# Designs tried in a protein design run: peptides against a protein of PDB entry 4A54. Part 37

Target 1, 94 residues: chain A of PDB entry 4A54
Amino acid sequence: MSVADFYGSNVEVLLNNDSKARGVITNFDSSNSILQLRLANDSTKSIVTKDIKDLRILPKNEIMPKNGTKSPSTNSTKLKSAETYSSKNKWSMD

## One batch from the design tools (peptide; made by RFdiffusion4, then SolubleMPNN)

Design b2_p16_1_s2 (from b2_p16_1, 6 letters changed)
Fold by OpenDDE base, seed 2:
Structure b2_p16_1_s2 (fold): chain B 94 residues (1-94), chain A 16 residues (1-16)
Amino acid sequence: as target 1 above (94 residues)
Amino acid sequence: MLEELTKKLKEALEKE
């Protein structure tokens, strides 16, 4: 099993300095031993594996705080269907 | 389940 099998997993990483990082695994550079996490603020954090003291996979249902991408409420401006003015051409046959 | 996956991820990070 490779680290790539865990891409998209939400993880909590405990660093050697006792700081924590939480994010989604987006990439791993095996040559340099660098784990990349996308954080809740959409920034990317690169972590050297040697600096990792511990890690855990978080359950999918731990709603990463949805960065409230305010889905722009596309106010569906009701395109008022231009009522095709049925021009009743009253052709008066006189 | 998550503990086992976590273990596998740790093992993968150590091997690469």
Scores: peptide ipSAE 0.620, ipTM 0.912, DockQ to the pose 0.713
Fold by OpenDDE base, seed 3:
Structure b2_p16_1_s2 (fold): chain B 94 residues (1-94), chain A 16 residues (1-16)
Amino acid sequence: as target 1 above (94 residues)
Amino acid sequence: MLEELTKKLKEALEKE
């Protein structure tokens, strides 16, 4: 079984500095021993395997908190269509 | 099940 068999798995990684990272496995560089995780903010974190103290696979139902990208509230500034006052210049031809 | 998969992932990371 290779690391590639686990692509798309959600993992929690404990690093040697006691920091934690959570993300989806997107790639593994075997030549450099680098594990790539996609984080909840869609950024990529590269982790050298030697810096991993422990890891675990998370259940699929742990919805990575989608940082609700607040869809930019398109404040649809309703450009109030300026009522073009059609000044009917009634040219009275007397 | 997840524990065994985690073990297999650890083993895969050590072998590459």
Scores: peptide ipSAE 0.620, ipTM 0.912, DockQ to the pose 0.646
Fold by OpenDDE base, seed 1:
Structure b2_p16_1_s2 (fold): chain B 94 residues (1-94), chain A 16 residues (1-16)
Amino acid sequence: as target 1 above (94 residues)
Amino acid sequence: MLEELTKKLKEALEKE
């Protein structure tokens, strides 16, 4: 299971300095071990994983920052299957 | 349920 499986989860992060951050997981940089959270004020906070003392996933009903940005509509971009236009080149030989 | 998911997230963060 990857961190990407938890994108969109609301989390509370306890840092090593005993400060807390709450936000939605938006990205993870595995190369630099940086977790990105969208906060209640729509700002982004980057947290280095080594600075995380503890973490928990919050239930959906706990006060998500009210910015009612609609659940990302999974615009299922219907990959329009390339209709292989079978150009029936009906070469009618006469 | 949430505790198990939290555990899995922690494990994912440690492995990457």
Scores: peptide ipSAE 0.619, ipTM 0.911, DockQ to the pose 0.727
Fold by OpenDDE base, seed 5:
Parts: sequence; structure tokens; C-alpha cells
Structure b2_p16_1_s2 (fold): chain B 94 residues (1-94), chain A 16 residues (1-16)
Amino acid sequence: as target 1 above (94 residues)
Amino acid sequence: MLEELTKKLKEALEKE
């Protein structure tokens, strides 16, 4: 079984410095021993395997913490309905 | 299942 068999898997990586990375495995460079992860912000993080203390595959249903890219709140700019002031010019013909 | 797959991934990373 190769690392390529796990491409597209969500993983949590614990580094030797006790930092954590979460992302999808997108590539592995065997020559340099570099694991590439796509993060929640669509950026790529390269991790040298020697710096990995531990890793785990995450279940598909674990919502990668979407760093809440606040979906731009579509400020529903309430299009103030231009009240067409129908100025009924009541021409009072007197 | 996920633990076994995690183990296999670790083994793959060590062998390559």
C-alpha cells in the first residue's frame, strides 16, 4: 500500500513541535519525504515526514473546521423597494 | 477501520 492510496483523505497531523495541521492529502514526494496537505483555506502545506510525530485519518463527516469563511453574509441589502411615489397629480379641475 | 487505515498510512510514509 502506497501513500497515493490515501490521496483525498482528510488527516490530522501532529508535528514534533506539537503544532497540528489538518487537511486533505494531495501529494507525497518520496524523494524528499514531503507530505502535501490542502488546508481548509485552499492553501497547500508541505510537511517533511521526519517532522511528523503522529497522524490520524479523520472521518469524512468531521466537518473540517471550516475556518468560517464567513460566507459573505449576503447583506440582503433590502432593496428598498423604490416606493414609486405615484404622485397622483390629482388635477382638481375646478 | 480508520485506525487500521491510519496504521497503513504510517507504514506507507515510513517505507517510501
Scores: peptide ipSAE 0.621, ipTM 0.912, DockQ to the pose 0.665

Design b2_p16_1_s3 (from b2_p16_1, 7 letters changed)
Fold by OpenDDE base, seed 5:
Structure b2_p16_1_s3 (fold): chain B 94 residues (1-94), chain A 16 residues (1-16)
Amino acid sequence: as target 1 above (94 residues)
Amino acid sequence: DLEELTKKLKEALKKE
């Protein structure tokens, strides 16, 4: 079985420095021993296999923590309806 | 299961 058989799998990688990365396996460079992950922000992270302390395949249903791109709160700027003060000039003809 | 697959992936990463 090759690493390519796991392309598209979601993985959590624990690095030797105790940092973690989560992403989809997109590529593996056998010559350089580099695992490539697509992260939740659509960026790519390259990890040298020697730096991997541990890894696990995540279940498909684990919502990759969408780094909540804060949908820009459309500050609904309440368009203050310009109350067109129709100043009814009541011409009182007296 | 995912554990077995994880093991296979780990082995694949070492062999290549």
Scores: peptide ipSAE 0.653, ipTM 0.924, DockQ to the pose 0.645
Fold by OpenDDE base, seed 3:
Structure b2_p16_1_s3 (fold): chain B 94 residues (1-94), chain A 16 residues (1-16)
Amino acid sequence: as target 1 above (94 residues)
Amino acid sequence: DLEELTKKLKEALKKE
């Protein structure tokens, strides 16, 4: 069985520095021993296998916590369209 | 089992 058989799997990786990464396996570079994960923010993290202390495959139903990117509340400042008061200059031709 | 799959993945990472 190769690492490629696990592409698309959601994993939690514990690194030697005790940090954790969660993502979907997108690629593995066997020549350089680099595991690539797609993170919840759609960024890619490359992890050298020697830096992995432990890992586990997560259930498919674990919704990657969508980092709720607070969509910048586009405060749609409703630019109140300044009512262009069309001053009808009624030129009275008398 | 996810545990067995995890074991297989760990072994795959070591062999390549």
Scores: peptide ipSAE 0.651, ipTM 0.923, DockQ to the pose 0.635
Fold by OpenDDE base, seed 1:
Structure b2_p16_1_s3 (fold): chain B 94 residues (1-94), chain A 16 residues (1-16)
Amino acid sequence: as target 1 above (94 residues)
Amino acid sequence: DLEELTKKLKEALKKE
């Protein structure tokens, strides 16, 4: 399995300095070994995997950071289809 | 269970 299979999971991360971070996995950079978490305040925390002492997946019912991300209102900018005004040049040959 | 999933996540983080 890849880390991407766990995107959206709420995790608690224990760092080597004994600090803890809680957030939702939003991204993983495999090249640089950087795990990105969205925190409860909607900020993003990047964690280098080498700094992780331990982690656990939290149950869904624990206070997930309120994804108060309002569904990005897909402002469907109705791309007004350029009405190709087919100018029917009715060249009426009188 | 969550413990097994956690284990799998830890393994994934080590392999990549």
Scores: peptide ipSAE 0.647, ipTM 0.923, DockQ to the pose 0.745
Fold by OpenDDE base, seed 4:
Structure b2_p16_1_s3 (fold): chain B 94 residues (1-94), chain A 16 residues (1-16)
Amino acid sequence: as target 1 above (94 residues)
Amino acid sequence: DLEELTKKLKEALKKE
């Protein structure tokens, strides 16, 4: 099998520096031995295969922790309560 | 299984 057969697979890569990367395999450059991963933030990370200590294919159901989209802090604009303008019509009875 | 597929991927990465 070729690396191309695994395009679209979600993988966890352990690097020689003990850092980890998780992403979907999008490309492989055989000439330069570079594996490309699409990360959860939609960025692309290029990894040289010699820097890979270990890797594993993740099950499809492992939802990559979407970096919690910070729910836009709905700045609850305090809708200022509609001050009921009780216009007291002062009827001046002359 | 995923372990076998992982092994195949590792081998593919070494051969290319």
Scores: peptide ipSAE 0.650, ipTM 0.923, DockQ to the pose 0.644

Design b2_p16_1_s4 (from b2_p16_1, 6 letters changed)
Fold by OpenDDE base, seed 3:
Structure b2_p16_1_s4 (fold): chain B 94 residues (1-94), chain A 16 residues (1-16)
Amino acid sequence: as target 1 above (94 residues)
Amino acid sequence: DLEELTKKLKEALEKE
């Protein structure tokens, strides 16, 4: 069985520094021994396997708290390009 | 069982 068989699984990773990370396994780089997790905020965290103290697969029903990050309503605040009113200082050379 | 799957994942991480 390969790590790729676990892509899409929710995991909790305990690191050697006693920090925890939770995310979905998205990729594994076997050449560099790097596990990639997609976090609840849709960011990606890369973890070197040697830094993993322990891990566990979470049940599928543990809804990663979708931090309802309200998809930032891309209120495309159309940054109305402040029309730089190029005040053409028309230097009227009278 | 999630425990067995976790074990398999750990084994996979150690073998690659």
Scores: peptide ipSAE 0.653, ipTM 0.922, DockQ to the pose 0.631
Fold by OpenDDE base, seed 4:
Order: sequence, then structure tokens, then C-alpha cells
Structure b2_p16_1_s4 (fold): chain B 94 residues (1-94), chain A 16 residues (1-16)
Amino acid sequence: as target 1 above (94 residues)
Amino acid sequence: DLEELTKKLKEALEKE
């Protein structure tokens, strides 16, 4: 099998510096031995294969923690309560 | 299984 057969696979990569990266395999540069991952933030990370200590393919159902879409802080625009303009019509009876 | 596929991926990365 070639690395290309695994394009679209979600992987966890453990690097030699003990850092971890998770992403989808999008490309492999065989000439430079560079694995490209698309991360949860849609950025691309290039990893040199010699820097990989270990890796594993993740099950499809492991939803990469989408960086919690910050629920748009609904700035509750305090709808200012409709001040009932009680128009006191002062009928001047002359 | 995923373990076997992981092994195959590792082997592919080493051969290329």
C-alpha cells in the first residue's frame, strides 16, 4: 500500500518532541518525506516523517473536538422596554 | 482493523 491510500484518514501523530498532532492526511511528499495534515482549524501542518515517533489511525466517529465554535455571544441587546408613552392629553377645558 | 491499517500506514511511510 502507498501513503496515498490513506488520504482522508484521521490520524494522531506523536512527534519525537512528545507533542501530538491530530488531523486528516491530505498529502505526502515522498521526495522530502513530508506528511501533510489538515488540522481541526482548517490549517495545514507539514510533518517530516523522521520527526514521527508514533502514529495511529483514529476511528471515523472520533469527532475531532471542533474548537468549540464560540457560541456567538449573543450580546443580549437589552431590548429597552417599550416605554408606554402614556400621552396624558391634558384637555384644557376653557 | 485500525491497528492493522496503522501498521500498513507506518510501513508505507518507511518505504517511500
Scores: peptide ipSAE 0.652, ipTM 0.923, DockQ to the pose 0.619
Fold by OpenDDE base, seed 5:
Order: sequence, then C-alpha cells, then structure tokens
Structure b2_p16_1_s4 (fold): chain B 94 residues (1-94), chain A 16 residues (1-16)
Amino acid sequence: as target 1 above (94 residues)
Amino acid sequence: DLEELTKKLKEALEKE
C-alpha cells in the first residue's frame, strides 16, 4: 500500500515539536520524504516525515474545525431610509 | 477500521 492510496484522507499530524496539523493529504514526495496537507484555510502545509511524531486518520464526519471564517457579518447597515421629508408646502391661500 | 488504516499509512510513509 502506498501513501497515494490515502490521498484525500483527513489526518491529524503530531510533530516532534509537539505542534499539530490537521488537513487532507494531497501529495507525498517520496524523494524528499515530504507529506503535503491541505489545511482548513485552503493553504498547503509541507511536512517532512522525519518531523512526524505521530499521525492518525480522522473520520469523515469530523468537521474539520472550519476555522470559522467569520463570514463578515454583513453589518446590514440599515440604510436609514432617507425619509424624504415631503415638505408639503401647504400654501394656505387665505 | 481507522486504526488499521492509520497503521497502514504509517507503514507506507516509512517504506517510501
């Protein structure tokens, strides 16, 4: 079985420095021993295999923590309806 | 299961 058989799998990688990365396996460079992950922000992280302390495949249903790109709260700037003050000039003809 | 698949992935990473 090759690493390529796992392309598209969600993984959590624990690095030797105790940092963690989560992403989808997109590529593996056998010549340089580099695993590539697509992260939740659509960026790519390259990890040298020697720096991997541990890894695990995540279940498909684990919502990759969408770093909630806070959808910019469309501050619905309530366009204050310019109350067209219809100045009814009541021409009082007296 | 995911554990077995994880093991296979680890083995694949070591062999390549």
Scores: peptide ipSAE 0.654, ipTM 0.924, DockQ to the pose 0.648
Fold by OpenDDE base, seed 1:
Structure b2_p16_1_s4 (fold): chain B 94 residues (1-94), chain A 16 residues (1-16)
Amino acid sequence: as target 1 above (94 residues)
Amino acid sequence: DLEELTKKLKEALEKE
């Protein structure tokens, strides 16, 4: 499995300095080994994986950072299909 | 369970 399979999971991360961070996994940079968490205050925290001492996935009912971010209204910009006005040039040959 | 999922996440973080 990839880390991407866990996007949206709420996790508690214990860092090597014994500090804790709680947030939702939003991204992972495999090239730089950076885990991104969205925190309860809607800020983003980037954590280098080498600084992680331990982590656990939290149950959904624990105070998830209020995803008060309204699901980005996918403004489905209805790509107005360019109505190809087939200008029927009715060349009426009189 | 959450413990198994946590283990899988840890393994994923180590492999990437």
Scores: peptide ipSAE 0.648, ipTM 0.922, DockQ to the pose 0.763

Design b2_p16_2_s1 (from b2_p16_2, 5 letters changed)
Fold by OpenDDE base, seed 1:
Structure b2_p16_2_s1 (fold): chain B 94 residues (1-94), chain A 16 residues (1-16)
Amino acid sequence: as target 1 above (94 residues)
Amino acid sequence: SLEKLTEELKEALKKE
């Protein structure tokens, strides 16, 4: 299993300095061991793996402290297959 | 369980 399998997961990270970060995993740089989190304020935090003391995956229903930005409801936006509406441009050349 | 998934994520972070 790769870190990429957990993209979109909400996590709480405990750092070695005893500070905490909460966010959604958006990327992982394996070469540099850098985990990227999107925070509640839509900013990105980069965390070096060696600075992680502990982490846990949070349940989807655990209310991230809503600052008023609605957690993007992972509405499974059904990727509606782009039905190529072949708009028959009926160019009625009259 | 979330605990199992958490451990899997921890192992993934160590291997990469």
Scores: peptide ipSAE 0.654, ipTM 0.925, DockQ to the pose 0.754
Fold by OpenDDE base, seed 3:
Structure b2_p16_2_s1 (fold): chain B 94 residues (1-94), chain A 16 residues (1-16)
Amino acid sequence: as target 1 above (94 residues)
Amino acid sequence: SLEKLTEELKEALKKE
């Protein structure tokens, strides 16, 4: 099986520095051993494979808040992603 | 299982 077979899977990655990253696998550079994750904020994180201590595939129903695409509401395992309430200061011009 | 798939992904990351 290739890494490409797992594109679109949600993963939790534990790094050697004990930090964690969660995202969707979007790409893998086999030449450089770089795994790319799309994060909840739609940014991309590149992770060198050697820096991975452990990883796990998350259930599909763990809705990473994709901004725009209504992922069909499969069963809400409330991963309370801290809604960073971007206080859009709606400057109400009167 | 998700565990089996996880192990398969780990092996794939090592072989590429």
Scores: peptide ipSAE 0.654, ipTM 0.924, DockQ to the pose 0.712
Fold by OpenDDE base, seed 5:
Structure b2_p16_2_s1 (fold): chain B 94 residues (1-94), chain A 16 residues (1-16)
Amino acid sequence: as target 1 above (94 residues)
Amino acid sequence: SLEKLTEELKEALKKE
């Protein structure tokens, strides 16, 4: 089985420096032993295989922790519906 | 299993 068979898989990588990376496998350079991951912020991280201490494939349903890019809270400005008080002054002339 | 697939990936990374 080749690394290419795992393209699109979500993985967690533990590096030798004890840092972790999570992302989707997008590419592998066998000549240079470089694994490429797409991270939650859509950036790409290149990891040299020799720097990998451990890795695991994540379940598909594991919501990759979206690094909370605070979706700009669209403050739904409650458009206060301008209650157009149509004061119907019904001047009934008698 | 995901564990099996993980081991297969690890082996693939070592061979290449």
Scores: peptide ipSAE 0.661, ipTM 0.926, DockQ to the pose 0.673
Fold by OpenDDE base, seed 2:
Structure b2_p16_2_s1 (fold): chain B 94 residues (1-94), chain A 16 residues (1-16)
Amino acid sequence: as target 1 above (94 residues)
Amino acid sequence: SLEKLTEELKEALKKE
């Protein structure tokens, strides 16, 4: 899968400095390895991938930024399934 | 699962 398959997904990113960012994936610059998140205040945060310690996709029932998709992107069959799984359990392992 | 999709995203971020 490409990162583009996850556009619109709500994620929590843990940075190497132990700070966290939460937002919707809006873009990925592969040339510069920069992940862009739309935050709850509608601002955009650019994160260099080398600064990412960990990340997770959030279930659709989490608080979403304005103008964000309330579920992981549905542009792929797998992400459509994520919407279903998120409906079943906050941390569905199916 | 969300865990599986998370891992797929992590791998995508590493490969691009």
Scores: peptide ipSAE 0.622, ipTM 0.924, DockQ to the pose 0.661

Design b2_p16_2_s2 (from b2_p16_2, 7 letters changed)
Fold by OpenDDE base, seed 1:
Structure b2_p16_2_s2 (fold): chain B 94 residues (1-94), chain A 16 residues (1-16)
Amino acid sequence: as target 1 above (94 residues)
Amino acid sequence: KLDELTKLLKEALKKE
């Protein structure tokens, strides 16, 4: 299992200095061991994993930083049902 | 379940 499997998860991170950060996991740099969080104010915080004392995944119902990023309105592109214009070829047999 | 997921995340962070 990789850290990427947890992208989009809301987490609370306790740092070694006893400060806390809450945000959504947006990226992880494995080479540099840097966890990236999107915070409630839509800012990004980069955390070096060595500075993490503890962390927990928060339930979805806990106040996600409401970045009211409107769920991309899935513009249900109304697939315009191809109105099969059944062109009634009225072959008027005269 | 959340505790297990948290554990898995912690393990993933240690392995990378």
Scores: peptide ipSAE 0.624, ipTM 0.912, DockQ to the pose 0.797
Fold by OpenDDE base, seed 2:
Structure b2_p16_2_s2 (fold): chain B 94 residues (1-94), chain A 16 residues (1-16)
Amino acid sequence: as target 1 above (94 residues)
Amino acid sequence: KLDELTKLLKEALKKE
């Protein structure tokens, strides 16, 4: 099994400095032993394999913290469709 | 299952 089989997997990586990174595996450079993660902010973090103390695959249902881009609640201001008041010209026939 | 997959990933990272 190759690292490529895990592309798209969400992982938590514990580094030797006890820092943690979470992201989706996007690439692995075997020649340089560099694991690339896409982070929640859509940035890419490159991690040298030798700096990895531990890692785990996260369950798919763990909602990657969607960077809550607060979808601006576009208050759908209901543009009140200007009801074109069809002025019923009451043509009074005489 | 996730533990097994994690193990496989760890092994893959060591072999490459």
Scores: peptide ipSAE 0.616, ipTM 0.910, DockQ to the pose 0.691
Fold by OpenDDE base, seed 3:
Structure b2_p16_2_s2 (fold): chain B 94 residues (1-94), chain A 16 residues (1-16)
Amino acid sequence: as target 1 above (94 residues)
Amino acid sequence: KLDELTKLLKEALKKE
């Protein structure tokens, strides 16, 4: 199982400095061991895995970053919790 | 189930 299987999952990360970050997993750089999270304000946070003290996957019903388009749950992978939040910036121009 | 998934994610982060 790879980190990519968890893209779109909402996670809470506890860092070694006892700070917390909450966001959706958007990317993982395996070469540099960097986990990327999209935060509630649509900013991105890069976290070095060595700085992670603990983490947990949050239930889907918890506050998702607003711009997470419900990507259709492709049925197949048992990781039902990976809602791929497509940031559709639907700029509705009226 | 979430605890198991969390464990798998932690393991994945350590292996890559």
Scores: peptide ipSAE 0.603, ipTM 0.912, DockQ to the pose 0.758
Fold by OpenDDE base, seed 5:
Structure b2_p16_2_s2 (fold): chain B 94 residues (1-94), chain A 16 residues (1-16)
Amino acid sequence: as target 1 above (94 residues)
Amino acid sequence: KLDELTKLLKEALKKE
């Protein structure tokens, strides 16, 4: 089995410096022993295999914490439809 | 299953 069989898998990588990276495996350079991850912000992180202390494959349903790029809350400006109360003063002169 | 796959990935990373 090759690393390529895991392309598209979500992984958490623990580095020797105790930092963590989470992303999708996009590539592996066997000649240089470099694992490439696509991060939640669509950036790419290259990790040298020797710097990996541990890793795990994440379940598909684990919503990668989208670093919430706050979708600009489209403040749906509730267009207060100015209900033009057409006060039809129907002054019925009887 | 994920643990097994993780193991296989770790092995693949060491062999290449």
Scores: peptide ipSAE 0.624, ipTM 0.913, DockQ to the pose 0.680

Design b2_p16_2_s3 (from b2_p16_2, 5 letters changed)
Fold by OpenDDE base, seed 5:
Structure b2_p16_2_s3 (fold): chain B 94 residues (1-94), chain A 16 residues (1-16)
Amino acid sequence: as target 1 above (94 residues)
Amino acid sequence: DLEKKTEELKEALKKE
């Protein structure tokens, strides 16, 4: 088996510094031992194999945690209902 | 099996 047989697989990588990366395997550079992952934000992370402590293939149905793109808080600008103060000028014709 | 595939991937990463 080659690493290329796993292209498109979703993986979780545990690094030697105890950080984790999750992404889809897009490429492997055998000459430099660099694994490339596409992350949830569509960026690419390059990982040197020597920095990998452990890895696992994730089920296809595991929704890559979408790094919460901050839903643009649509500041629902509460349209302050301009209370049209209908100043009823009660013209008291007394 | 995902565990088997994971081990296969780990071995592939070591051989290249």
Scores: peptide ipSAE 0.680, ipTM 0.929, DockQ to the pose 0.670
Fold by OpenDDE base, seed 1:
Structure b2_p16_2_s3 (fold): chain B 94 residues (1-94), chain A 16 residues (1-16)
Amino acid sequence: as target 1 above (94 residues)
Amino acid sequence: DLEKKTEELKEALKKE
């Protein structure tokens, strides 16, 4: 099972400094071991896996305190994966 | 349950 299978899950993360972060898993960088959480204020927090003391998945119904701002329209900004179109410059040697 | 899923996530984070 990969971390990607848990994207969209609400989690509480306990850090080694005993601080807590709550958010939705949005990404994981396996190369750098960085977990990204979207917080209640729509900001992103990056957490290095080595700094995680413990974590738990939260039930869907735990009302993250709705700060009363309007349901941000899930503009699914398609993270266009920058497909580096390797434009093979076909140098046509005429 | 959520506990089982939590453990699965913890194991996934260790393997990657």
Scores: peptide ipSAE 0.674, ipTM 0.927, DockQ to the pose 0.678
Fold by OpenDDE base, seed 2:
Structure b2_p16_2_s3 (fold): chain B 94 residues (1-94), chain A 16 residues (1-16)
Amino acid sequence: as target 1 above (94 residues)
Amino acid sequence: DLEKKTEELKEALKKE
């Protein structure tokens, strides 16, 4: 499978510095190993794969916290549909 | 399931 098969997926990324990012996978630059996430505030975060300690795919109905929020009590919003960010594949769970 | 998909994504990120 390619990373492109996961475009539109909601993910939580744990970075090597123990910070977290949550967003929808919108793009992957294989040449530079850069994963792009659309965050809950509609901004884009670029993550070098070398900085990723761990990641997980989130349920579709999970409310995504805004970037920089660590507390579960903080304001969170649902991300936009996968169709907004992926031109190739719809995110599906099995 | 989400766990399987997560592992597939992790492997895809390593391969590319």
Scores: peptide ipSAE 0.666, ipTM 0.927, DockQ to the pose 0.710
Fold by OpenDDE base, seed 3:
Structure b2_p16_2_s3 (fold): chain B 94 residues (1-94), chain A 16 residues (1-16)
Amino acid sequence: as target 1 above (94 residues)
Amino acid sequence: DLEKKTEELKEALKKE
């Protein structure tokens, strides 16, 4: 099985620095060991596999919060800082 | 089974 078989999967990645990234797998560069994720803001994050501490595939129904809900009214461009859900979700790798 | 798929993805990332 190749990483390409998982393109389009939504994943949560735990990095060695204990930061988390969530996104859809869009590409994998096997030569450089770089995993590419499309984030909720439609940006792309490249992650070197050596920097991955752990990962999990998320259910398809977990709608990546499209930051696109233009609530029409208040102009507050609160850049909802990507709450790095530092939620102590006990990575219960069951 | 998402757990099984997760493990398969982890193994794929190690082999490439």
Scores: peptide ipSAE 0.682, ipTM 0.927, DockQ to the pose 0.804; fails the geometry check

